Peptides against a protein of PDB entry 6EJA. Designs and how they scored, part 88

Target 1, 276 residues: chain A of PDB entry 6EJA
Amino acid sequence: VEYMPANPVRIAFVLVVHGRASRQLQRMFKAIYHKDHFYYIHVDKRSNYLHRQVLQVSRQYSNVRVTPWRMATIWGGASLLSTYLQSMRDLLEMTDWPWDFFINLSAADYPIRTNDQLVAFLSRYRDMNFLKSHGRDNARFIRKQGLDRLFLECDAHMWRLGDRRIPEGIAVDGGSDWFLLNRRFVEYVTFSTDDLVTKMKQFYSYTLLPAESFFHTVLENSPHCDTMVDNNLRITNWNRKLGCKCQYKHIVDWCGCSPNDFKPQDFHRFQQTARP

## One batch from the design tools (peptide; made by RFdiffusion4, then SolubleMPNN)

Design b2_p16_7_s4 (from b2_p16_7, 9 letters changed)
Fold by OpenDDE base, seed 5:
Structure b2_p16_7_s4 (fold): chain B 276 residues (1-276), chain A 16 residues (1-16)
Amino acid sequence: as target 1 above (276 residues)
Amino acid sequence: SDDELYEVEDHGDGEP
């Protein structure tokens, strides 16, 4: 018997999708859909077919909305963070959607736990934020991420403009760009005018792969720093051999890695190695 | 709680 919380958290799922993966998205959506949650879907500006499909779905459910704005994002692009930040603002302005947690998803994601398990867990830890750190040497992370480099997203490319310094007094952290953030922290990120949030938004607007470190860094340096949990409750299929081939050189002036999509064959492996 | 099956790898992999 699974524990049922008296006041279950409600989740705003932010889906950032692109391409033509309509079937995959549909499958994922069906797997994660629940009437008590909210689904805010951003479709890449270039993915018109997918957008039409998503709009069709959104019309069927009152708790599913599509962003009226659409960005063209690239791998590693700063615009991805902009997408999340704008989505956060939108969601906070939706007074009819009383969500408690922000969770980002892609079309390739698949739930590992049941909705009840997730809700029970988050309801117990509703004051916490779940971000997974890199777990390595921070200096190495900074170097490899290019956080000490200035990037400009322009013409579907991340241009490396030069070197930059990490802001003084800021402890930079990062890791996974998949996170679970509580509403309170999202409110802080969205509406705070303090020096931290202001400077970090500026800093990360010129950052490669900003979503992998922005929220970590802001959280850890904020008054909410004690709410961080070094876990994003995700399974990411990392295969460095396959994913780290500097395959994005044509898009960014940097080498990067990409997680591999899960295959049906991976399912059994995940069941065996999954940790609570 | 669920832990990631794999150690979190950073997506950045250095200069080309």
Scores: peptide ipSAE 0.032, ipTM 0.627, DockQ to the pose 0.559; fails the geometry check
Fold by OpenDDE base, seed 1:
Parts: sequence; C-alpha cells; structure tokens
Structure b2_p16_7_s4 (fold): chain B 276 residues (1-276), chain A 16 residues (1-16)
Amino acid sequence: as target 1 above (276 residues)
Amino acid sequence: SDDELYEVEDHGDGEP
C-alpha cells in the first residue's frame, strides 16, 4: 500500500500551448487531470482556434482556468519567462486555489510517477524545489546557452545584439526548463524586491531560453538555496540527432535543441522509476 | 536522488 499523506499537496499545473494540436492537448490533459489539482493554461496570442478549444475545456472544469492575457511566444524567447512569471503572480492572487507546487508541462515531457506517487513524494518534500541542472561544465553551459550574449526579443525574433557580462558574485546555473517549484519560492520570485531577484529579472529579460536558467540561478543565489533538488521528476525524450539541427535559426540568432515526441517503442522507458 | 531515466540536455547548442 502506497503511503497516503495526511495533508496532500495540491499542484498548479501551468501549460503554455500553441498551434492547433487540440487533440494532443486533450490527451495530455486527460492524462494529468485530477480534481484536487489546478490547471492554468496560457494559449499563444496567435493560436485563436486552440484558445477557443481550451476555453471550452475550462468551462467544464472548475479547477481549469485560462489566462485572460495572451503573449506571442517564440522558441527561446524571453517572453516565455514573462509568461511564467505572470502566471505565477496570477496563481498567487487566486486565493480560492490553495496550491502548494507550481509545475509546468508540455507534451514533450511526462511525469515519471503516477499522480499518487507524485503527490506522496511532494508532500514529503514540500519544502524543496526541483530543478534539474545540466550536469556538465558550467563554462560550457554558459557558452552553449549564450548566457554571455545579449538578446532582444522583437518582431517574433530573438536578436543577438552583442556580448555581455554575467553579473559578478552570481553563481549561474541551469539545465531543464521543466521544474517543480514550491509556493514559498514562487512567492519569493514574485514579490521579493531584493537585489538578486530584481537584477536577475532584468538580466534574463534579455536572455535566450531564460526558463532553463533563471529559476536555477535565482534559487541557488537566494536565501532558499538549501531547498534545491537536482531533479525535475520528468522523462523527456532527448535525441540530439533528431532535435539538434539548428532548426530555430529563423527564429533566434542561436542554435538550439528540442525534445522529440515519444514513440510506441519508447514505452519500456516508462517502466523505469527515478527519484531524487 | 536516483539516476535520470534520460540525460537532461540543455536546449542551447551554440552559435549558428
């Protein structure tokens, strides 16, 4: 019998969706939906059809809401971080949604645990934040991510403007842009006026793929640094041969990778379990 | 923490 926590955590799932993949979204939604959790969905400003579909879903479930604001998001765009930050603020202001964890999801990654297992685990470690680091040379990471480069999001493009310096005294880290953040840390990121949060928000507003590094960096340099767990409890199908072809050059002045869809032959991978 | 099922890779892959 699995451990059932006395006070189970409730999760705010944040989905940032675009395009017309309504069926795919529906399948994913069904897979992750639970009555005790909350779902906050941002639909790209340009995806009106999808927006209508998502609105229909939100009307059917009291624990599903759609952002009243919509941003035009691009791969690697700084606006993605803005989307998360605004979503965090919104969720904190929703007093009728007592969530304990913030989790972002896409169809490209899946939780490695069942809902019950996830809830049990997070209930035990409710004071921790789960961010997966790159696990490589940090200098190499900085170079590959372009963190020492200044980017500007404009006209649906990430323009590389030049070189920049990483602020002194800041330990930069990053890796996966999929994370599990507890409410306390989200509150800190949202409402803190300290130099760290202020400077990092500014710094990352000109950063490529900011979500892969912002929360890591802020957390590790904050008073909450001891809550870091180097795991995001996810399975992501990475295949560099397929996903790393500089396919986003038309969108950003940088090369990047993207995860791949899971195939039926990948099913065996889901039989494995990993925990922090 | 347990080993990762998949190698976590960063999205950045350098200059074009």
Scores: peptide ipSAE 0.027, ipTM 0.593, DockQ to the pose 0.594; fails the geometry check
Fold by OpenDDE base, seed 2:
Structure b2_p16_7_s4 (fold): chain B 276 residues (1-276), chain A 16 residues (1-16)
Amino acid sequence: as target 1 above (276 residues)
Amino acid sequence: SDDELYEVEDHGDGEP
């Protein structure tokens, strides 16, 4: 029997989707949909077919909305962070959606808990933020991520412009770009005008794979630093052999890895639940 | 403890 919280948290799921994989999106949506949560979907500017499909879904569900703005995103692009930040602002401005947590999702990463387990867990730890760190040498992480390099997203390419310095006094961290953030921290990131948030937004606007590090870094250097939990409660379908072939060199002046999308047959793995 | 089924790896893989 799962614990039923008296005041269950409500989740804003943010989906950033592209391509024409409407069936895959439908499967994912069905897997994560619940009437008590909210779903905010960004469709790539170039994915018009998918946009039409998503719009149809949004018209059928009152708790599903599509971003009125659309960005042309590329792998590793700084625009992904912009997408999340704008989505956060939008969600905070939606007074009719009383969400407590922000969760991003893709077809390559799923929560390892059932909805009931997830809600129960987050309701118990509603003041915490869940970001998974790389768990390795931080200097190596910085080098491999190219955080000490300046990138510019332009013409569907991430151009490496040169070297840069990590801002003084900032402890950089990162890892998974899949996270669970509480509303309070999202409010801080969205509306704070302190030096940390301002500088990090600027810094990460020229960063490769910014979502893998921005929120970690901001959180750990913020007044909210004590709310960090080094876990994102995810199953990520990693296959280094398939995902790490420097396949994005034509898009980015850097090498990278990408997780594999989940297939229907992979859902059996979600039954392997673990509790903190 | 809640652990990911798969190891979390960074997506950056160095300079080409």
Scores: peptide ipSAE 0.053, ipTM 0.628, DockQ to the pose 0.582; fails the geometry check
Fold by OpenDDE base, seed 4:
Structure b2_p16_7_s4 (fold): chain B 276 residues (1-276), chain A 16 residues (1-16)
Amino acid sequence: as target 1 above (276 residues)
Amino acid sequence: SDDELYEVEDHGDGEP
């Protein structure tokens, strides 16, 4: 018997999209759309065509909105975190959207559960935050992510400026840039003026791939640390052989991996990964 | 169940 929550959680899906992959976005959107959830879409400032298309979609659905502001985001750019943070603030200010969870999505990831399953699960664990950790040596993670390096996003490039130290007393963590955050934690991140949040926002403004680590680090060092669940409830077409290339070297003074686009033949992986 | 519902993304791959 499928668990039917008495008070089902409502999800704010934040989509950060770019390029001309309108068809892919449309497909993903259709797959995840539900009338009880909310969709807040940021379109890259450079993607005007896509923006127009997304605006058209948003006009058709009352629970779909497009960010009035647009950032020019680059792979690995610190601006991505800014995008999420601003989106979080916006969503918290939308009093007509009573969302319980914040979930970021792109064309690179896909919910492996049905809406009902996802809602049931999150309703059961509504006080938890779902962030997937890297699962390896943390020192190695820091090195590989370049967290001990100072980066500056400028002119559509992430410039490596030099070395930096991890703030004292902070346990840095990270992994997936796909997360499920409850409203309470989002409120904390958005409005807290404590040293942790303040320092981390500053620190990660000069961080490569900040979304992969910021929320992990903030959560684990916060009073909300006990709400951490090492799971992001997503499947990504992750193939290191294909995705782990220095393909963004022209954009970032670092090497990184990126997920691959889903192909029809990849759907079998969903079945393998998806568990009740 | 609370089984693995994710794939880990490891974007950091070190210095060029």
Scores: peptide ipSAE 0.021, ipTM 0.555, DockQ to the pose 0.503

Design b2_p16_8_s1 (from b2_p16_8, 8 letters changed)
Fold by OpenDDE base, seed 5:
Structure b2_p16_8_s1 (fold): chain B 276 residues (1-276), chain A 16 residues (1-16)
Amino acid sequence: as target 1 above (276 residues)
Amino acid sequence: FFAVSGDSSGEGDGDL
């Protein structure tokens, strides 16, 4: 029996999807769907078939909407952060959707806990933000991520323009671009006019893999810094030996890594999820 | 609470 909170949190799931894996997305959607949550789906500009399929779903459920705008995102592209930021603004402007948490997912993600477990957990930690840090040397992280390099997304490519300095007085952090953010922090990111948010939005608009660092950095340097939990509640199959082959050099002027798909032998990892 | 698969995410691995 799972604990039932008196005031359960409601979740805005932001699904950033692309390709033609409609069946996979449908299965994942069914697995995470609940009438008390909200689903805001961005379909890549180039994925018209998937867009049509998702639109059909949105017409069937009142708590499912599709972004009227669509971006053509690339691996490591700054446009991915733009997608999240715009979706956050949209969700905050939807006054009929009283969500408490922002959770981003892709079509390749899948829940490994029940909705009740997720809601119970987030209801207990409703004032926290869940971002996973890299857990390594920060200087090394900056170098490896290319945070000290200026990038421009143009023509489906991340062009490296030159070097840049990390803003003084800013504690840069990052890690996973999968996170859980509470509404209060999302409001801050979306509507704050302070120097931190303004400068970081500008800085990360020229950053490779910006979603892996923007929210971490903003949070840790903000008045909300004490709300950070170094756990994104995700299991990712990282194998650097297999996933780090500079396989994206045709898209970005940088060497990148990606996680690997889970295999049946990895199933035991789903049973050993740690909670903060 | 979620399993992440595929190459939808990544990390930097240094200069080319």
Scores: peptide ipSAE 0.443, ipTM 0.912, DockQ to the pose 0.845; fails the geometry check
Fold by OpenDDE base, seed 4:
Structure b2_p16_8_s1 (fold): chain B 276 residues (1-276), chain A 16 residues (1-16)
Amino acid sequence: as target 1 above (276 residues)
Amino acid sequence: FFAVSGDSSGEGDGDL
């Protein structure tokens, strides 16, 4: 029996999707769809087939919208952060969508808990932000992520331009680019004009894999720092031996890794989801 | 609450 909150949170799911996996997306969408939540879908500018399919879905459900703007994002590109930031602004400007939490997903993600469980949990912790840190040496993280390097996204490539310094007085953190953010923090990120947000937006516009670090860094250095939970409520199949092959060197001037897909034999891991 | 799959995410692994 799951706790049923009196004032259940409503979730804005931001789906950033690309490619041609419309059937996969449809299955995932059906798995996460609920009438009380909101779904804002960004389809890569280059994925016209998928865009057409997603538009069909959006016409069938009043709580599903597609971004009128579309970015041509690349792996590790700064444009991914831009996508999230713009989607956040859009969602805040949608006064008819009273969402409480922002959750980003891809077409390859899948829920491993029920909607009731998710809502119950987030309703209990509605004032918290869920970001998973790297859990390693911070200096090593900075070095490995290339946060001390300047990148420029241009022509579907992340060009390394040179070295840069971490802004003074900022504690840089990061980890997973999959997170759950409450509306209050999203409002802060979107509309704050303080030095932190302003500088970080500038800094991360020239950052590789910016979504893996921007929100962590902003949160931890903000007045909202006490709301951080080092848990993104996600299970990722990290196997560096299999996932770290510099497979994106043709796109970014850096070596990168990706998590591995789950296999049927990994299903037992879904029963061991960590909670705060 | 979610299983993450695919190459939509990643991490840096240092200089080339």
Scores: peptide ipSAE 0.455, ipTM 0.913, DockQ to the pose 0.845; fails the geometry check
Fold by OpenDDE base, seed 2:
Formats: sequence, structure tokens, C-alpha cells
Structure b2_p16_8_s1 (fold): chain B 276 residues (1-276), chain A 16 residues (1-16)
Amino acid sequence: as target 1 above (276 residues)
Amino acid sequence: FFAVSGDSSGEGDGDL
């Protein structure tokens, strides 16, 4: 028997989208849309066609809004974290949207469970935050992520300026930049003026791939540290042999990887996974 | 709950 919560959580879906794949986005949106949830869509500043299409959607649904501000984000850019942080602030200031969880998605993502299953699960674990760690040696993670390097996003490029130290007393962690965060933690990240949040916001404003580490690090060093679940409830098609070719060196002064597209033959993986 | 194809990862200096 499936758990049916008496007080089901409501989700703020933050969609960060770019390009021209309007049909793909529309399909994904329809798959995740529910009247009880909220959808806040950021369209890359350069993706005007997509922006126009998304605006049409937002006009049709009262629980769909488009960010009035738009950032030009690049792979690995610090501006992606800025996008999330600003979106979080906006969502918290929308008093007419009583959301309980923050979930980020891209146009290339797709749900593999039903809304009822998602809501039931999150309602049961409403006090938890779901972040996936890298699962490797932390020192290696720091080196590979370039967390000990100072980066500056400028002119659609991530410039490596030099070396830096990890702040003292901070246990750095990270992994996937896809996560599920409860409102309480988002409130903390958004409004806290403590040394941790303040310093980490500053630190990660000069960080490559900041969204892969910022929320992990802040959470694990915060009073909310006991709420972390090492599971982001995502399936990513990682094949490092195929996806790690330093293909982003033209936009970042670093070597990076990307996951591979799922193929139809991969569908069985969605059904056989032990984790939701 | 979601299939993701837009993730990323750092791998180091490379040839820099």
C-alpha cells in the first residue's frame, strides 16, 4: 500500500533551461506538472526563442512563473549558483507560493517516478535534504573540482586566476548539482548572516561548478547537518570514458566532464534501480 | 525520481 500523506508536500521546481529545445521542455514540463506544485523557470539570457515559448506557458498556468531576471550562464560558471540563490530568494519572497521543497531541473531531465510517489516520499522525509556526494576521496575531489583554485567568470569564460586555500574549519563536500532541499534549509541559505553562509557565498562566487559543492558544504557545516541524505534521487548516465574529454576547455580554464544521453535501451535501468 | 543528463564534473587541470 502506497503511503498517502495527510499533509502532502508542495514542490517548487526550479527549471534552469537554455537552447532551443522547446518541444523537449514542453514534454518534460507536462510530465512533471501538477496543480499543487510551483514552477519557477529561468531561461538563459541568450535563449530568447525559448524564453518566448516559456512565457507562453507561464501565462497559461498560475503556478508557473518565469524569472524576470535572466543570467547568461556557462558550463561550470559561478553564475549558475547565483541563479539558484536568486531563485531561492524569489521563491521565499513569494508568499502566495507555500512550497516545502526546492527541486532543480534542466530541460534534459525527465521524471521516472510518478508525482504521487515523489510527494509521498518527500512528505515522509520532509525534514531531510537530499544531496549526493561524490563518493570518492575528498582530497581528490577538491583537486579534480579545482576547489583550491580561484576562478572568475567574465565574458562568458571561467578564468583561472590562481590558487587559493579552502577556508579553515570548513569541511568541504560536493557531488551532483542536482538536489532536493527543504524550505527550512533554503531559508537558512538565503537569509542567514552567520559566518558559514557569508563566507561560503563569497568563496563559491569564485568557484568552478559551484552548485556541485556549495549546498553540500553549507549543509554539512551548518546546524542543519543532521538532515543530509546522501541521495539526490537522480539517475545520471555517467560514462567517464565517453564523457570526460576536457570538452569545455574553450569556456573554462579547467578540464571537465559531462554525462551521456540516455538511450532507449537504458530504460530498464529506471525500472530496476533500488533507489527511488 | 528523475533521470538527469545535464550534470557535470571537474577532472582537473588537464593540459593547462
Scores: peptide ipSAE 0.342, ipTM 0.864, DockQ to the pose 0.556
Fold by OpenDDE base, seed 3:
Structure b2_p16_8_s1 (fold): chain B 276 residues (1-276), chain A 16 residues (1-16)
Amino acid sequence: as target 1 above (276 residues)
Amino acid sequence: FFAVSGDSSGEGDGDL
């Protein structure tokens, strides 16, 4: 018997999708769909086929909307952070969608727990923010991520312009760009005019892979810092031997890695784990 | 709660 909270949290799922994998997205969507949640889908500007398919879905469900704006995102591009920030603003302005948590997903993601389990867990920890840190030497992280380098996204490329300094007085952190953020923190990020948020938005607009560090850094340096949980509730198939080939040098003036895809048979293994 | 394959990581400005 699964625990049923008296006041279950409602989730805004933000799906950032691209390509032509409509069938895969449809399967994932069906797996995470619930009438009490909200789904806000951004389709890459270049993915017109997928956009048409997603629009069809949005017409079938009242709790599914598609972003009226579309960005052409690239791997490691600053525009990904812009996508999330704009989505957050949109979601906060949708007064008819009383969501409690923001969860970002891609078409390559898949749930390994039930909706009831997710809702029960988040309802218990509704005041927390779930971001996974890199868990290694921070100086190495900064160097490897290129946080001390200035990047400009232009013409579908991340141009390295030169070196820069990390802002003084800021504890930079980061890790996974997949997270679960509560509404209160999203409100802070979206509407705060304090120096932290203002400076970090500016700083990360010229950052490679900004979504992997922006929210961590803002949260940890904010009045909400005590709400951080070093767990993004995700399982990632990291195999750097296979996934680190500097395969994105044609897009970014940097070397990057990606995790490997999971196979359907892998999910049974994860469902047996105690870790949420 | 989710299996993810779309994450990323920076590895520097050179070849691995």
Scores: peptide ipSAE 0.330, ipTM 0.858, DockQ to the pose 0.527

## One batch from the design tools (peptide; made by RFdiffusion4, then SolubleMPNN)

Design b2_p17_1_s1 (from b2_p17_1, 7 letters changed)
Fold by OpenDDE base, seed 1:
Structure b2_p17_1_s1 (fold): chain B 276 residues (1-276), chain A 17 residues (1-17)
Amino acid sequence: as target 1 above (276 residues)
Amino acid sequence: METDESLSEETLAKLAR
């Protein structure tokens, strides 16, 4: 007998999509779609075909909307954080969408739980925020992530300008850029004018892959720090052979591993992955 | 993600301008 919550949480799924992968998006959408949740989709400014396709979908479902604004996001770009932050603001302003959790997704990442399990779990822990930490030496993480380096996004490129100092008194953390954030924390991030949020927004405006660290850092240094759970309830399709070849050197002055899109043949991995 | 610090010659050239 599966637990059925009396007041089930509703999830705002935020999808940041680009390219020509309409079929992949369709598969993912079908896999995660539920009538009780909300879907807010940002399509890259350069992906007009995909935008048209997504608009068609949004017209068919009342709980699917497309951002009226579009950014030209790049891998590792600081603009990705801006996209999330603006999406958060938009979602908070949508009074007709009473969502409880903010969840970002891509074709390279899937929830490891079924919808029912996910909803049941989040309904029980609705006051918590789920961010997966790197689980390593923090100094190594800072170095490997380039957090002690200053980056500038310009002309569809992340330029490494030089070294920078991490703000004193701030405990920097990070890991996965896939997170599950409750509405309360999203409200804090969006509307707080305290020094922490203000300074971190500025700091991460010049950060490589800011979404992997921004929310972790803000949360852990905020009054909401006790709500952190070191788990994002996801699996990511990692293929070292495919994802660790500095494939984005033309975009970012950094080398790293990126997740791969899930394919139908990867489905067996979902069943083999341990669920929290 | 796991990253490796690197700078391309092209980037260096651009930054030097």
Scores: peptide ipSAE 0.022, ipTM 0.529, DockQ to the pose 0.068; fails the geometry check
Fold by OpenDDE base, seed 2:
Structure b2_p17_1_s1 (fold): chain B 276 residues (1-276), chain A 17 residues (1-17)
Amino acid sequence: as target 1 above (276 residues)
Amino acid sequence: METDESLSEETLAKLAR
């Protein structure tokens, strides 16, 4: 029997979906849906069929909403961060949704905890933020992530424009673009006008794969730095042979690895995976 | 996500022209 907290946290799940991943989305949604949580779904501007499907779902559940705005996002695009940031703002403005945690999900990401376990855990650590760091040499991370390079998202492409310097005094960190953020930190990121947040928003608007580093960097350099937990409570499907190719070179002037969508045959791993 | 800068050198060369 899982511990039942007196004041269980409520989670805002943000799903960024695109393409024809209706089945994957259905599976994910079914797996994570709970009446006490909230689901905010962004559908790529180009995915009209999927959008219609998601709208149908949202009409069936009071705690499911679809973003009224839609962005055309690309792999590695800075617009993904914009999507998250705007979603955060929207969610904060939804006074009828008293969520405590922000969690992003995709078809390539799956929670490894049951709802009860997740809620119990987050309720115990409601003041913490969960961001998985790369766990390697930071200089190498910067180089390999292209953080010292300037990118511009334009015409569905990430253009590498040249070199840039990381702002002085900023300790850059990153890793997984899957995070669990408490409402307080989300409020800080969304509404703070301090130099850190302002500068980082600008910096990461020209960054490749910004979601993998933005929140880490902002958190660690912020007054909230003590709230960081170097862990995420999910599993991402990585296949080196399939994901670590220059498969997106036509979209991004930078080659890298991408996670793969989970397939039904992958679900058996969830029961065997345990993370602290 | 780890990127490989070496794989993008061709792009750099293209842009440098």
Scores: peptide ipSAE 0.017, ipTM 0.564, DockQ to the pose 0.070; fails the geometry check
Fold by OpenDDE base, seed 4:
Structure b2_p17_1_s1 (fold): chain B 276 residues (1-276), chain A 17 residues (1-17)
Amino acid sequence: as target 1 above (276 residues)
Amino acid sequence: METDESLSEETLAKLAR
């Protein structure tokens, strides 16, 4: 029997979508949709057709909204972090949406738990933040992620400009770009003017794949560090054969592995994982 | 995510200037 929380958490799902994957988006949306949660969808600035489709959906559901602003996001782009940060601010300013958790999703990510299970779990651990770490040597992670390199997003490309140092006193961490963040931490990230947040926002504005590390690093170096849970409660479609072919080298001065979009045939892999 | 340190051909060309 699942734990039934007295005050169930409500989730703000942020979907960052692009291209023409409307069917996949629809499948994911239907899979995760619940009347008690909120859905904030960002459509890539270049994906006008998809934007129109998503707008149509948003008009049908009161708890679905589309970002009035749109960014041209690229794989590995710093703009992705900007997208999340701005969406967080927007969501915090939506006083009519009393969400407790922020969860980002894409076509390459799928929750492995039922809504009831997820809500029950998060309601029990509502003060925690769930960020999956890379689970490897941190120095290697820094090198492989290019965190010690300076990147500039320009003209739909991440340009490597040179070397840089990790800010002194900062313990860098990262891993998955899929996270579950509680409202309190989102508020901190959004509104804090302390040196950590300010410095990290600047640092990661020139970072490749910033979403894989920014929130980890900020959290672990913040007064909220004790809320870290090394788990993101989801399954990512990691197919190295498909995701590690430097397929994004045309847009990034770096080669990396990326998760792949889930296909219907991949659904059989969805399985329950141990709770943290 | 695992990445490989590399530069695009275009970037390399720019650096060569």
Scores: peptide ipSAE 0.027, ipTM 0.577, DockQ to the pose 0.068; fails the geometry check
Fold by OpenDDE base, seed 5:
Structure b2_p17_1_s1 (fold): chain B 276 residues (1-276), chain A 17 residues (1-17)
Amino acid sequence: as target 1 above (276 residues)
Amino acid sequence: METDESLSEETLAKLAR
């Protein structure tokens, strides 16, 4: 019997979707939907068909909303972080949605626990933030992520403009762009005017794959640093043969490896993963 | 994710032309 907390956490799931992934989204939604949680969906500006479909879904559920604003995001683009940050602000302003955790989702990554297990776990550790680090040498991470390079998102492309320095006194970290953040930390990120948050928002507005590093870096250098847990409670479909290619060279001045979307044949791994 | 600077350098070279 799973532990049932007296005051279970409620989760704001943020979905950033694009293209013609209607079936994938439907599958994801069915898999994660619960009446006690909240779902905030951003549909890419260019995905009008998907937007119409998502709007139809949102009208059927009181705990599902669609962003009234829409960004045109690209793989690795800084605009993705902007999407998350704006979503966080929106969610904090929704007084009728008392969420405790912010969780981002896509078809490429799923929670490894059942809803009950996830809620029980997060209810026990509601003061913690869950971010998975790269686990490698930090200098190597900086180089491989291009964090010491300046990028500009413009005309649906991430332009490499040149070199840059990591801000002084900042310990950069990162890894997975899938995270579980508590409301308190989200509030800090959203409303803090301290030098850390201000500088990092500026820094990461010119960063490739910013979501893989921004929240890690901000958290670890913030007064909330003691709340970090090096685990995102996710299962990621990481196939190097398929994911390690320059498939995005047309929109990013950088090559890299990306996780693949889950297929039905991949779901068996959900049963095999035993992360705490 | 892991990235490779090879394309980045190449792209930079193109932009410099």
Scores: peptide ipSAE 0.018, ipTM 0.566, DockQ to the pose 0.082; fails the geometry check

